Peptides against a protein of PDB entry 8PQO. Designs and how they scored, part 55

Target 1, 252 residues: chain A of PDB entry 8PQO
Amino acid sequence: VLLKEYRVILPVSVDEYQVGQLYSVAEASKNETGGGEGVEVLVNEPYEKDGEKGQYTHKIYHLQSKVPTFVRMLAPEGALNIHEKAWNAYPYCRTVITNEYMKEDFLIKIETWHKPDLGTQENVHKLEPEAWKHVEAVYIDIADRSQVLSKDYKAEEDPAKFKSIKTGRGPLGPNWKQELVNQKDCPYMCAYKLVTVKFKWWGLQNKVENFIHKQERRLFTNFHRQLFCWLDKWVDLTMDDIRRMEEETKRQ

## One batch from the design tools (peptide; aimed at target 1 Q21 V25 H224)

Design b1_p25_4_s3 (made by RFdiffusion4, then SolubleMPNN; from b1_p25_4, 19 letters changed)
Fold by OpenDDE base, seed 2:
Structure b1_p25_4_s3 (fold): chain B 252 residues (1-252), chain A 25 residues (1-25)
Amino acid sequence: as target 1 above (252 residues)
Amino acid sequence: MEHTEQVYLDLGMFLYDILKKAKEE
């Protein structure tokens, strides 16, 4: 088991982020080939548990049509089905990713707190001390180009070049986080993403777990760079606007 | 929330490659 807490600082408020996240997820999904044809939504319902109130979703990603034929032919039954269970109680979110074939031998859990700070809180997820000491804190700087793979880099998604017309935020220089503290009119937040990765195959555990973390970090980095650079597209939208957009998309 | 089908596809293909190499060694 490998645990890391990714801390993503953004020059947006917690309330703004809720809209921006939903918009950016929808936009990123549109850019995918097939538009989610292989995604099955099993459950989408409200939940209440231990004082937590939100929306629960259970999705299955069927990858059979997306992999090469020889992979499909050789893959064990259930190996190409990914289950994503999500509890969305913003500003808290939890996602659990499992695979039908791997069963208990594979788990990715992502627990996120969105806080109006600069990523300075320790153990925001309230782990036991013994567990917390094994968690590596990883800071993601969306303005740091060195954290982005060359193949992922797009100039139009570079926070170091982008300036929001509507808000005046950006571009983000090397010391943008330090400068942000002195800007009373610019909100900021941190997404604390505790990622737990479990892969219980002897000899492959460390390799696979580290790889998955690398991919998650890559995903978080790219996503939040997009979220910020798309600020002018979503900053004036309300949650009601997002809900309408989602409903319209379902009808198409 | 940030995950898309492509992310899971990439993960799946990676795992396949790793497992394939492990069997060949």
Scores: peptide ipSAE 0.310, ipTM 0.844, DockQ to the pose 0.557
OpenDDE base, seeds 1, 3, 4, 5: peptide ipSAE 0.307, 0.304, 0.301, 0.307; ipTM 0.841, 0.840, 0.839, 0.839; seed 4 fails the geometry check

Design b1_p25_4_s4 (made by RFdiffusion4, then SolubleMPNN; from b1_p25_4, 13 letters changed)
Fold by OpenDDE base, seed 3:
Structure b1_p25_4_s4 (fold): chain B 252 residues (1-252), chain A 25 residues (1-25)
Amino acid sequence: as target 1 above (252 residues)
Amino acid sequence: MLRTESYYLELGKFVFDLLLEAKLE
């Protein structure tokens, strides 16, 4: 088991982020090749549990038609089915990823708190002390180009080059976080993303767990760079606007 | 939801390649 807490600081408010996140997810999905034909939405409904209210989604990724024929022939039953369960009770979110074949031997859990701070809180997910001491805190700087793979880099998604016309935020220089502390007019937040990865296959555990964390970090980095650089596209939208856009997309 | 079908395909490919390498050694 490998645990890391990724902290992503953004020059937006917690309330703004709720809109920006939904917009950016939708936009990123449109840009994805393949269309997601193998994705089944099993459940999408509101939930209430232990005082927590939000939206629950259960998606199944059927990868059979997307892998090479020889892989499909060798894969055991359920191995190519990925279950993604998500509880979205913003500003708290939880995602659990499992595989039908591996059962308890495979788990990816992402728990996120969105807080109006600069990533200074410790143990926001309230882990036991013994567990918390094994968690590595990883700060993601969306302005740091060195954290972006060359194949992922796009100039139009570079926070160090972007200037928001509507808000005046950006571009983000090397010391933007320190400067933000002195900018009383600019809101800020941190997404605390606790990622738990378990892969219990002998000889492959460390390699796969580290790989998954690398991919998660890459995902968080690219997504939030996009979210910020798309600020002018979503900052004036309301949650009602987002809901209408989602409904319209379902009809297409 | 941030993850796409391509995310899980890449993960599957990584695991498959590791298994293949282990069997070839």
Scores: peptide ipSAE 0.527, ipTM 0.907, DockQ to the pose 0.430
OpenDDE base, seeds 1, 2, 4, 5: peptide ipSAE 0.515, 0.519, 0.515, 0.515; ipTM 0.904, 0.905, 0.904, 0.903

Design b1_p25_5 (made by RFdiffusion4)
Pose (drawn by RFdiffusion4):
Structure b1_p25_5 (pose): chain A 252 residues (1-252), chain P 25 residues (1-25)
Amino acid sequence: as target 1 above (252 residues)
Amino acid sequence: LLLSQAFLLAVVLWGYLYVRPYILT
C-alpha cells in the first residue's frame, strides 16, 4: 500500500481556507446536472476523542441513475454504491471512500492537517517512524503552469493571471512563496493531505494505487487553482454564510 | 473472467472519480 503526502501551500489563511474550500466544492459542482440526487446521509452526528472534536458523517452515493443502463445491469451488486465516511474537526479532517462491493479491499483515505505555515513540518500526521519513512512528500504549486495538464488548463483558473479585487492578492509568480516569508501581511497556510490508496484484488495494487495518486495530484492542483482564482467570490463570506447557502440548496 | 474483472475495475475507478468533486478533503 502506497502513501503520499500532498502539501498544498496557499496564500490564504487557515480560517479563509475553510470557507473557500466549502464554497469551491459547491461552486465547481454547480454545472453538474445529476448532483445531489442519489446522495444518502446514513449518519450525521457529533463526536469527540482525545482533542479531536468534530462532526462524523456516513454518506452513500448511488451511481445507478448516472450510468448507462448496461452498466447498471452488468455491475456486480453494490459496485455502484460509493461510501464516504467523514470526520470533520477542521483544521483536521479525515475521509474514507469505499465501494460497497469491494468492501474494504478498495479504499481511498485522505487525512488533512491545515496549518499556518509554508509546508515545512515533517510527519505532521504523527505516523509511526518506519511507516513515515515510506511516505513521499509531493509539493503542489498552484502558480506553476508546468504542473497542469494542457487539456485542464484554463486561463480563467490560472493564479498567474488573476488579481483579487477585494484583497489585491495575485497574480502569482514563481517567487510568490518567497515573497510570503518576506511579507508581514498576506496570510498563508499549507494543507497536508496524506492520501492512502489500497487495492487488494487481482494483484493490481501497484497499478491502481499509482493511477489514483496521479489523479489525486491532478485534482488537488486544479481544485486549488480554481479556489485561488475565485477568491473574490468567497473571501468575504463567513462560516454562517456557508451554512445559510447549504440550507438554501437544501430546499430543492 | 478477465473481461468481467476489467469492466468491474473500470466501474470502481470511474465511480470514485465521478463523486470526487463532492468530497470535502

Design b1_p25_5_s1 (made by RFdiffusion4, then SolubleMPNN; from b1_p25_5, 16 letters changed)
Fold by OpenDDE base, seed 2:
Structure b1_p25_5_s1 (fold): chain B 252 residues (1-252), chain A 25 residues (1-25)
Amino acid sequence: as target 1 above (252 residues)
Amino acid sequence: SEAEKEFLLNILLNGYFTVAPRIVY
């Protein structure tokens, strides 16, 4: 088991982020080749459980068409299906990723709290002390180019170059977080993403767990760079606007 | 074999993270 809490600080409010996240997810999905091909949405419904209210989604990622033919032919039943269950009770979210073949030997869990701070809270997910001792806190700086792979880098998605016309935010210099504290009228938040990775196949645990964390970190970094650089595209949208956009997309 | 398992995992995980779009919450 490998636990890391990724803390992503952004110069947006918690309320703004809710819109920006949904917008950015939609845009990212459009920009990827295949446009969601192989993704099956089994469930998408509101839920209420233990005082938590939000939207529940269950998706299956079918990877059969995305792997070599010989892999598809030889893979065990269910091995190429990834299940993603997500509970979006913003500002709290939870995602659980599993695989039919690997069963309990494979788990990715992502739990996120969105807080109006600069990533200074400890154990925001309220883990037991013994468990918290094993969590590495990892700060993601969206302005730090060194955290971005060269193949992922786009100048139009560089927070160090972007200037929001609508809000005046950016570009984010090397000390942007410190400067933000002194800017009374600039909102900020932190997404605390606790990522739990479990992989139990002998001899492969560390390799797989570290690989998954590397991929998740890469995803979080790129996503939030995009979210910020697309600020002018979504900052004036409301949640109702997003819902309408999603509904219109489903109808087309 | 262990080598086959590792190969399968590599294909599967790379496929998931790079081929299939995923929602980030």
Scores: peptide ipSAE 0.523, ipTM 0.923, DockQ to the pose 0.636
OpenDDE base, seeds 1, 3, 4, 5: peptide ipSAE 0.506, 0.520, 0.518, 0.499; ipTM 0.919, 0.922, 0.923, 0.918

Design b1_p25_5_s2 (made by RFdiffusion4, then SolubleMPNN; from b1_p25_5, 17 letters changed)
Fold by OpenDDE base, seed 3:
Structure b1_p25_5_s2 (fold): chain B 252 residues (1-252), chain A 25 residues (1-25)
Amino acid sequence: as target 1 above (252 residues)
Amino acid sequence: SKEKKEFLLEILLNGYFTIAPRVLY
């Protein structure tokens, strides 16, 4: 088991982020070839459980069309299906990723709290002390180009170059987080993403767990760089606007 | 075998992380 808490600080409010997140997902979907091909939505419904209220989604990623033919032919039944169960009770979210073939030997869990702070809270997910001491806190700085792979870098998605016309936020210099404290009119938040990776196949545990964390970190970094650099596109949008974008994306 | 499983995992995980759109919460 490998646990890391990724802390993504952003110069937006918790309320703004909800719009930006949904916009960025919709926008990214429009820009991708193939869209949601291979993704089956089994469940998409409101839920209320244990005092938590939000939207529950169950998606299956059918990877048969995403792998070589010979792999598809030889793969065990269920091996190429990834299940993603998500509970969105914003500002709290939880995602659980499993595989039909690997069963209990494979788990990715992502739990996120969105807080109006600079990533200074410890154990926001309320883990037992013994578990918390094994969690590595990883700060993602969206302005730090060194955290971005060269193949992922785009100048138009660089927070160190972007200036929001509508809000005046940015560009984010090397000390932007420290300077943010002195900017009383600029909101800020932190997304605390606790990522739990469990993989039990002998000889592959550490390799796979580290690989998954590497991919998640990459995803979080790139997504939030986009989210910030698209600020002027979404900051004035309503939730109704977002819903229309989502419906348009489904048709593509 | 370990090699077979590792190969399958590589293909599977790479496939998953390349699928778009992905909802990030």
Scores: peptide ipSAE 0.557, ipTM 0.929, DockQ to the pose 0.620
OpenDDE base, seeds 1, 2, 4, 5: peptide ipSAE 0.542, 0.558, 0.553, 0.545; ipTM 0.928, 0.931, 0.930, 0.928; seeds 1, 2, 5 fail the geometry check

Design b1_p25_5_s3 (made by RFdiffusion4, then SolubleMPNN; from b1_p25_5, 16 letters changed)
Fold by OpenDDE base, seed 4:
Structure b1_p25_5_s3 (fold): chain B 252 residues (1-252), chain A 25 residues (1-25)
Amino acid sequence: as target 1 above (252 residues)
Amino acid sequence: SKAEQEFTLNILLNGYFMVWPRVLF
């Protein structure tokens, strides 16, 4: 088991982020291979448990149509079905990813707290001390180009170049986080993403767990760079606007 | 076998990362 807490600081409010995240997920999904095809929604319902209330979703990603024929032929039963269980109680979210073939030998859990701070809270997910001491805190700086793979880099998604017309935020210089403290009119938040990766196949545990974390970090980095650089596209939207957009998309 | 496991893992991971933006929702 490998745990890392990714802390993504953004010059947006927690409330703004809720809109921006949903917008950016929708937009990013359009640009990725496969889109929404092969996604089965098993459950989509409100939940309330232990004072946490939100929306619970259980989705299956059927990858059979997304892989080459020879892969489909060789893949064990259930290997191409990924289960995603998500509890969305914004500003808290939890996602659990499993696979039918790997069963208990594979788990990705992503627990996110969105807080109106600069990533200074320790153990925001309230882990036991013994567990917390093994968690690496990883700060993602969306303005740091060195954290972006060359193949992922796009100038139009570079926070160090982007200037929001609507908000005046950006570009984010090397010391942008320190400068935020002096900008009383600029909101900020941190997404604390505790990522738990469990992979129990002998001899592959560390390799795979580290690989998954590397990919998750890549995802978080790219996504939040996009989110910020798309600020002018979503900052004036409301949650109701997003809901309408989602409903309209479902009707297509 | 280990080879089969690695192959399956490769398939799974590649598949997951094809749809990963949706995981953030």
Scores: peptide ipSAE 0.150, ipTM 0.785, DockQ to the pose 0.653
OpenDDE base, seeds 1, 2, 3, 5: peptide ipSAE 0.150, 0.144, 0.149, 0.034; ipTM 0.787, 0.781, 0.786, 0.621; seeds 1, 2, 3 fail the geometry check

Design b1_p25_5_s4 (made by RFdiffusion4, then SolubleMPNN; from b1_p25_5, 17 letters changed)
Fold by OpenDDE base, seed 2:
Structure b1_p25_5_s4 (fold): chain B 252 residues (1-252), chain A 25 residues (1-25)
Amino acid sequence: as target 1 above (252 residues)
Amino acid sequence: EEEEKEFLLEILLNGYFTVWPRVVY
């Protein structure tokens, strides 16, 4: 088991982020080649559990059409299906990723708290002290180009170059986080993303767990760089606007 | 058998992380 808490600081409010997140997800999905094919939405419904109220989504990613024929023919039953269960009770979210073949030998859990701070809270997910001792805190700086793979880099998605016309935020210089403290008019937040990765196949645990964390970090980094650089596209939208956009997309 | 598992795992993980856009919650 490998646990890391990724802390992503953004010059937006928690309320703004909710809109930006949904917009950015929708936009990213549109730009992906072959996006949506092989994705089955089994459940998409409101839920209420343990005082938590939000939206529950269960998706299955079917890899059968995305792998070579010989793999599809030889793969064990369920091996090419990834289940993604998500509980979105913003500002708290939880995602659990499993595989039918690997069963208990494979788990990715992502728990996120969105807080109006600069990533200074310790153990926001309230882990047991012994468990918390094993969590590495990883700060993602969306302005740091060195954290971005060359193949992922886009100048139009570079927070160090972007300036929001609507809000005046950006560009984010090397000391942008420290400068935020002195800017009373600029909101800020941190997404605390506790990622738990469990993989139990002998000899492959560390390799796979580290690989998954690397992929998650890459995803978080790129996503939030996009979210910020698309600020002018979504900052004036309301949640009702987003919901309408989602409904319109479903009809296409 | 182990080599087959590793190969399958590589395809599965790469497929999941690269083929579909994921919602970042």
Scores: peptide ipSAE 0.408, ipTM 0.899, DockQ to the pose 0.611
OpenDDE base, seeds 1, 3, 4, 5: peptide ipSAE 0.401, 0.402, 0.378, 0.392; ipTM 0.898, 0.901, 0.893, 0.895

Design b1_p25_6 (made by RFdiffusion4)
Pose (drawn by RFdiffusion4):
Structure b1_p25_6 (pose): chain A 252 residues (1-252), chain P 25 residues (1-25)
Amino acid sequence: as target 1 above (252 residues)
Amino acid sequence: SNMHRMNDYLAFGLLIVTLWFLHKL
């Protein structure tokens, strides 16, 4: 099983990231026809354990209505049921994604620490030493065009071409992280996203784990580029504003 | 929080179905 820590250094604060991420998930999913239908909340409760106080959820995403009929008929029982178990104690969160048919043999786990630093901490997740020694650290720079697939590139989602009206932050150059250390004002943070991918069937552990990690890097990059370029849309929101927008979207 | 959208979950599900179908062939 392969583990990688993706470090996403951002010119926002940890407080700002919480609101911005929630807004961005909802906004990026605003054009998807077929969003919300098929989402099933099995469990939604508070939890507390040794310093980590938060909210636990168990959700199921039924994909039967979103695939062709032949895929629904051919799919082994439960293969189209995606389970997501989430522990949200921001600035820490853990999510576990499984498939009902694959049980625990297909697993994607993301454990994230959101810290007010420039991604300089080592083993921020406090792994056992030997296990930590086998974790590749992968840095994601949202200003680096070379880290974006050409088919994914959108000028309107390019931090190198965006300046915030409300904050004046951006555009981001190759030295933006250096100018952060030499700066006393603009906030910054790093999301330490430790990703574990497990695929235990058919001897395809390596191929699937690598494919999933490449796709996770691409998604982290595109998502956070979008997040920064939308700074004017969400930077003035509070958590109460986010919860209100959630209840609003709940009516339908 | 998790950042995955519905299409991401769809991709996971399709991946499992495709790999199971290819194993049976």

Design b1_p25_6_s1 (made by RFdiffusion4, then SolubleMPNN; from b1_p25_6, 20 letters changed)
Fold by OpenDDE base, seed 3:
Structure b1_p25_6_s1 (fold): chain B 252 residues (1-252), chain A 25 residues (1-25)
Amino acid sequence: as target 1 above (252 residues)
Amino acid sequence: GSIYQTSDYKSLAMLVVDLYLKALE
């Protein structure tokens, strides 16, 4: 088991982020051809548990058509079915990813708290001390080009080049975080993403767990760079506007 | 929804695909 807490600092408020996140997910999905193919939604309903209220979703990603033929032929029954269970109680979210074939031997869990701070809280997910001491804190800087793979880089998604016309935020220079502290009129937040990865195959555990974390970090980095650079597109949208856009995206 | 929200995010599915392809190497 490998745990890391990714801390993503953004020059937006927690309330703004709720809109921006939904917009960016919808926009990213729209830009992908066949993004919804092979996705089965089993459950999509509100939930309430221990004072936590939100939306629960259970999706199955059927990857049979997404992999080469030789992979399909070698894959055991259920190996290409990925289950995603998500509890969205913003500003708290939890996602659990499992596989039918691997059962308890495979787990990806992402627990996120969105806080109006600069990533200074320790153990925001309230882990036991013994568990917390094994968690690596990883800071993602959306303005740091060196954290982006060359093949992922797009100039139009570079926070170091973008300036918001509607808010005046950006571009984010090398010392943008320190400058943000001195800008009392600019909101900020941190997404604390605790990622738990478990892959219990002898000889491959460390390799696969580290690889998954590397890919998760890549995903978080690219997504939040997009989110910020699309600020002018979503900052004036309401939640109702977002819901309409999501429905339109699903129909494509 | 996905690790972000209710919308389908292809990147998550592709992550799993990449994992399988790497495991077969």
Scores: peptide ipSAE 0.036, ipTM 0.715, DockQ to the pose 0.278
OpenDDE base, seeds 1, 2, 4, 5: peptide ipSAE 0.039, 0.034, 0.031, 0.033; ipTM 0.715, 0.708, 0.708, 0.707; seeds 1, 2, 4 fail the geometry check

Design b1_p25_6_s2 (made by RFdiffusion4, then SolubleMPNN; from b1_p25_6, 19 letters changed)
Fold by OpenDDE base, seed 3:
Structure b1_p25_6_s2 (fold): chain B 252 residues (1-252), chain A 25 residues (1-25)
Amino acid sequence: as target 1 above (252 residues)
Amino acid sequence: MSIYQISDYKDLGMLVVNLYLEALK
């Protein structure tokens, strides 16, 4: 088992982020080839558990059309089917990722708290002390180009170049986080993303778990760079606006 | 809604297939 807590600091409020996140997901979906091909929604319903209220989704990602033909031909049954269960109770969210072939031998869990701070809270997910001492805290700086793979880099999604016309936020310089504390009019938040990777095959645990963490970090980095650089597109939208956009997308 | 797109899981699918093939050796 390998646990890391990724802390993503953003110059937006927790309330703004809720809109920005949904917009960015929808926008990213439009950029996917084949539209909704390969995505099967099994469940999408409200839930209430232990005082937590939110939306529960169960999706299956069928990767057969997304991998090379030779991979598809060699894949055992269930290997290219990934299950994603998500409990969205913003500002808290939990996602569990499993694979049909690997069954109990493979699990990815992502638990996220969105807090109006600069990533200074310790053990926000309230782990037992014995577990918490094994968690590595990893800070993601969305302005740091060195954290972005060259193949992922886009100038229009570079926070170090972006200037928000509507809010005046950006560009984010090398010391933007330190300067943020002195800007009374600029909101900020941190997404605390606790990622648990469990892989049970002996001899390959460290390799696979580290690989998965690298992929998660890559996703978090790119997603939040986009979210910030798309600020002017979503900052004036309401949750009702987002709901209408989602409904319109379903009709396409 | 999850922040993941289907393309985000491509590498994971490839990993699973590779693990399967290695286990057959």
Scores: peptide ipSAE 0.652, ipTM 0.951, DockQ to the pose 0.684
OpenDDE base, seeds 1, 2, 4, 5: peptide ipSAE 0.043, 0.035, 0.033, 0.636; ipTM 0.703, 0.699, 0.701, 0.948; seeds 1, 4 fail the geometry check

Design b1_p25_6_s3 (made by RFdiffusion4, then SolubleMPNN; from b1_p25_6, 18 letters changed)
Fold by OpenDDE base, seed 3:
Structure b1_p25_6_s3 (fold): chain B 252 residues (1-252), chain A 25 residues (1-25)
Amino acid sequence: as target 1 above (252 residues)
Amino acid sequence: MSIYQISDYKSLGLLVVNLYLEALK
């Protein structure tokens, strides 16, 4: 088992982020080839558990059409089917990722708290002390180009180049987080993303778990760079606007 | 809604297939 807590600081408020996140997900979906091909929604319903209220989703990602034919032919049954269970109770969210072939031998869990701070809270997910001492805190700087793979880099999604016309935020310089403290008119938040990776095959645990964490970090970095650089597109939208947009997208 | 797209899971699927093939050796 390998646990890391990724802390993503953003120059937006927790309330703004809720809109920005949903917009960015929808926008990223439009950029996917084949539209919704391969995505099966099994469950999408409200839930209430232990005082937590939100939306529960169970999706299956069928990767058969997304991999080369020879890979599909070699894949065992269930290997290319990824299950995603998500409990969205913003500002808290939990996602559990499993694979049909690996069954209980493989699990990724992502638990996220969105807090109006600069990533200074310790053990925000309230783990037991014995567990918390094994968690590595990893800060993601969305302005740091060195954290982005060259193949993922886009100038239009570079926070170090972007300037928001509507809010005046950006561009984010090398010391933007430190300077943010002195900018009383600029909101800020941190997404605390606790990622638990469990892989049970002996001899490959460290390699696979570290690989998965590397992929998760890559995703978090790219997603939040996009979210910030798309600020002018979503900052004036309301949650009702987002809901309307989602309904319109379903009809397409 | 999850922040993941289907393309984000491609690497995971490939990983599983590779693990399977290595286990057969």
Scores: peptide ipSAE 0.664, ipTM 0.953, DockQ to the pose 0.693
OpenDDE base, seeds 1, 2, 4, 5: peptide ipSAE 0.659, 0.029, 0.662, 0.642; ipTM 0.953, 0.679, 0.953, 0.948

Design b1_p25_6_s4 (made by RFdiffusion4, then SolubleMPNN; from b1_p25_6, 17 letters changed)
Fold by OpenDDE base, seed 1:
Structure b1_p25_6_s4 (fold): chain B 252 residues (1-252), chain A 25 residues (1-25)
Amino acid sequence: as target 1 above (252 residues)
Amino acid sequence: MSIYQTSDYLALGMLVVNLYLEALK
């Protein structure tokens, strides 16, 4: 098991981020092809547990049509079904990803707290001390070009170049995070993303777990760079606007 | 139902799917 807490600081408020995240997911999804087929929504309902209120979703990704025929024919039962369970109680969110075949030998869990701070809180997810001491804190700087793969880099998605017309935010210089403390008119937040990866197969555990974390970091970096650079596209949207976009996406 | 339904966790699902598919190649 490998745990890392990714801390993504953004020059937006927690309330703004809720809209921006949903918009950016939708926008990014439009750029992907062949994504609609093979997804089954088993559950989509409100929940209340331990003072937490939100929306619970259970989705199954059926990959039978997405793999080569020989893989499909040789795959054991359940191996091509991925389950995603999510508890969305913004500003808290939890996602658990499992596979029917691997059962307890495979787990990806992502727990996120969105806080109006600069990523300074320790153990925001309230882990036991013994568990917390094994968590690596990883800061993602959306303005740091060195954290972006060359193949992923786009100038129009570079926070160090982008200037928001509607809000005046950006571009983000090398010391932008430190400067936020002195900018009274610019909101800020941190997404604390605790990622737990478990791949309990002898000989492959460390390799696969590290690989998954590397990909998660890449995803978080690119996504939040987009989110910020698309600020002018979503900052004036309401949650009702987002709901309409969701309905349109469902029809595709 | 679209795999790209607007949600804050969708990107994570897509990543896992992609990783899984790559592992099967």
Scores: peptide ipSAE 0.053, ipTM 0.736, DockQ to the pose 0.131
OpenDDE base, seeds 2, 3, 4, 5: peptide ipSAE 0.050, 0.050, 0.046, 0.053; ipTM 0.732, 0.730, 0.737, 0.733; seeds 4, 5 fail the geometry check

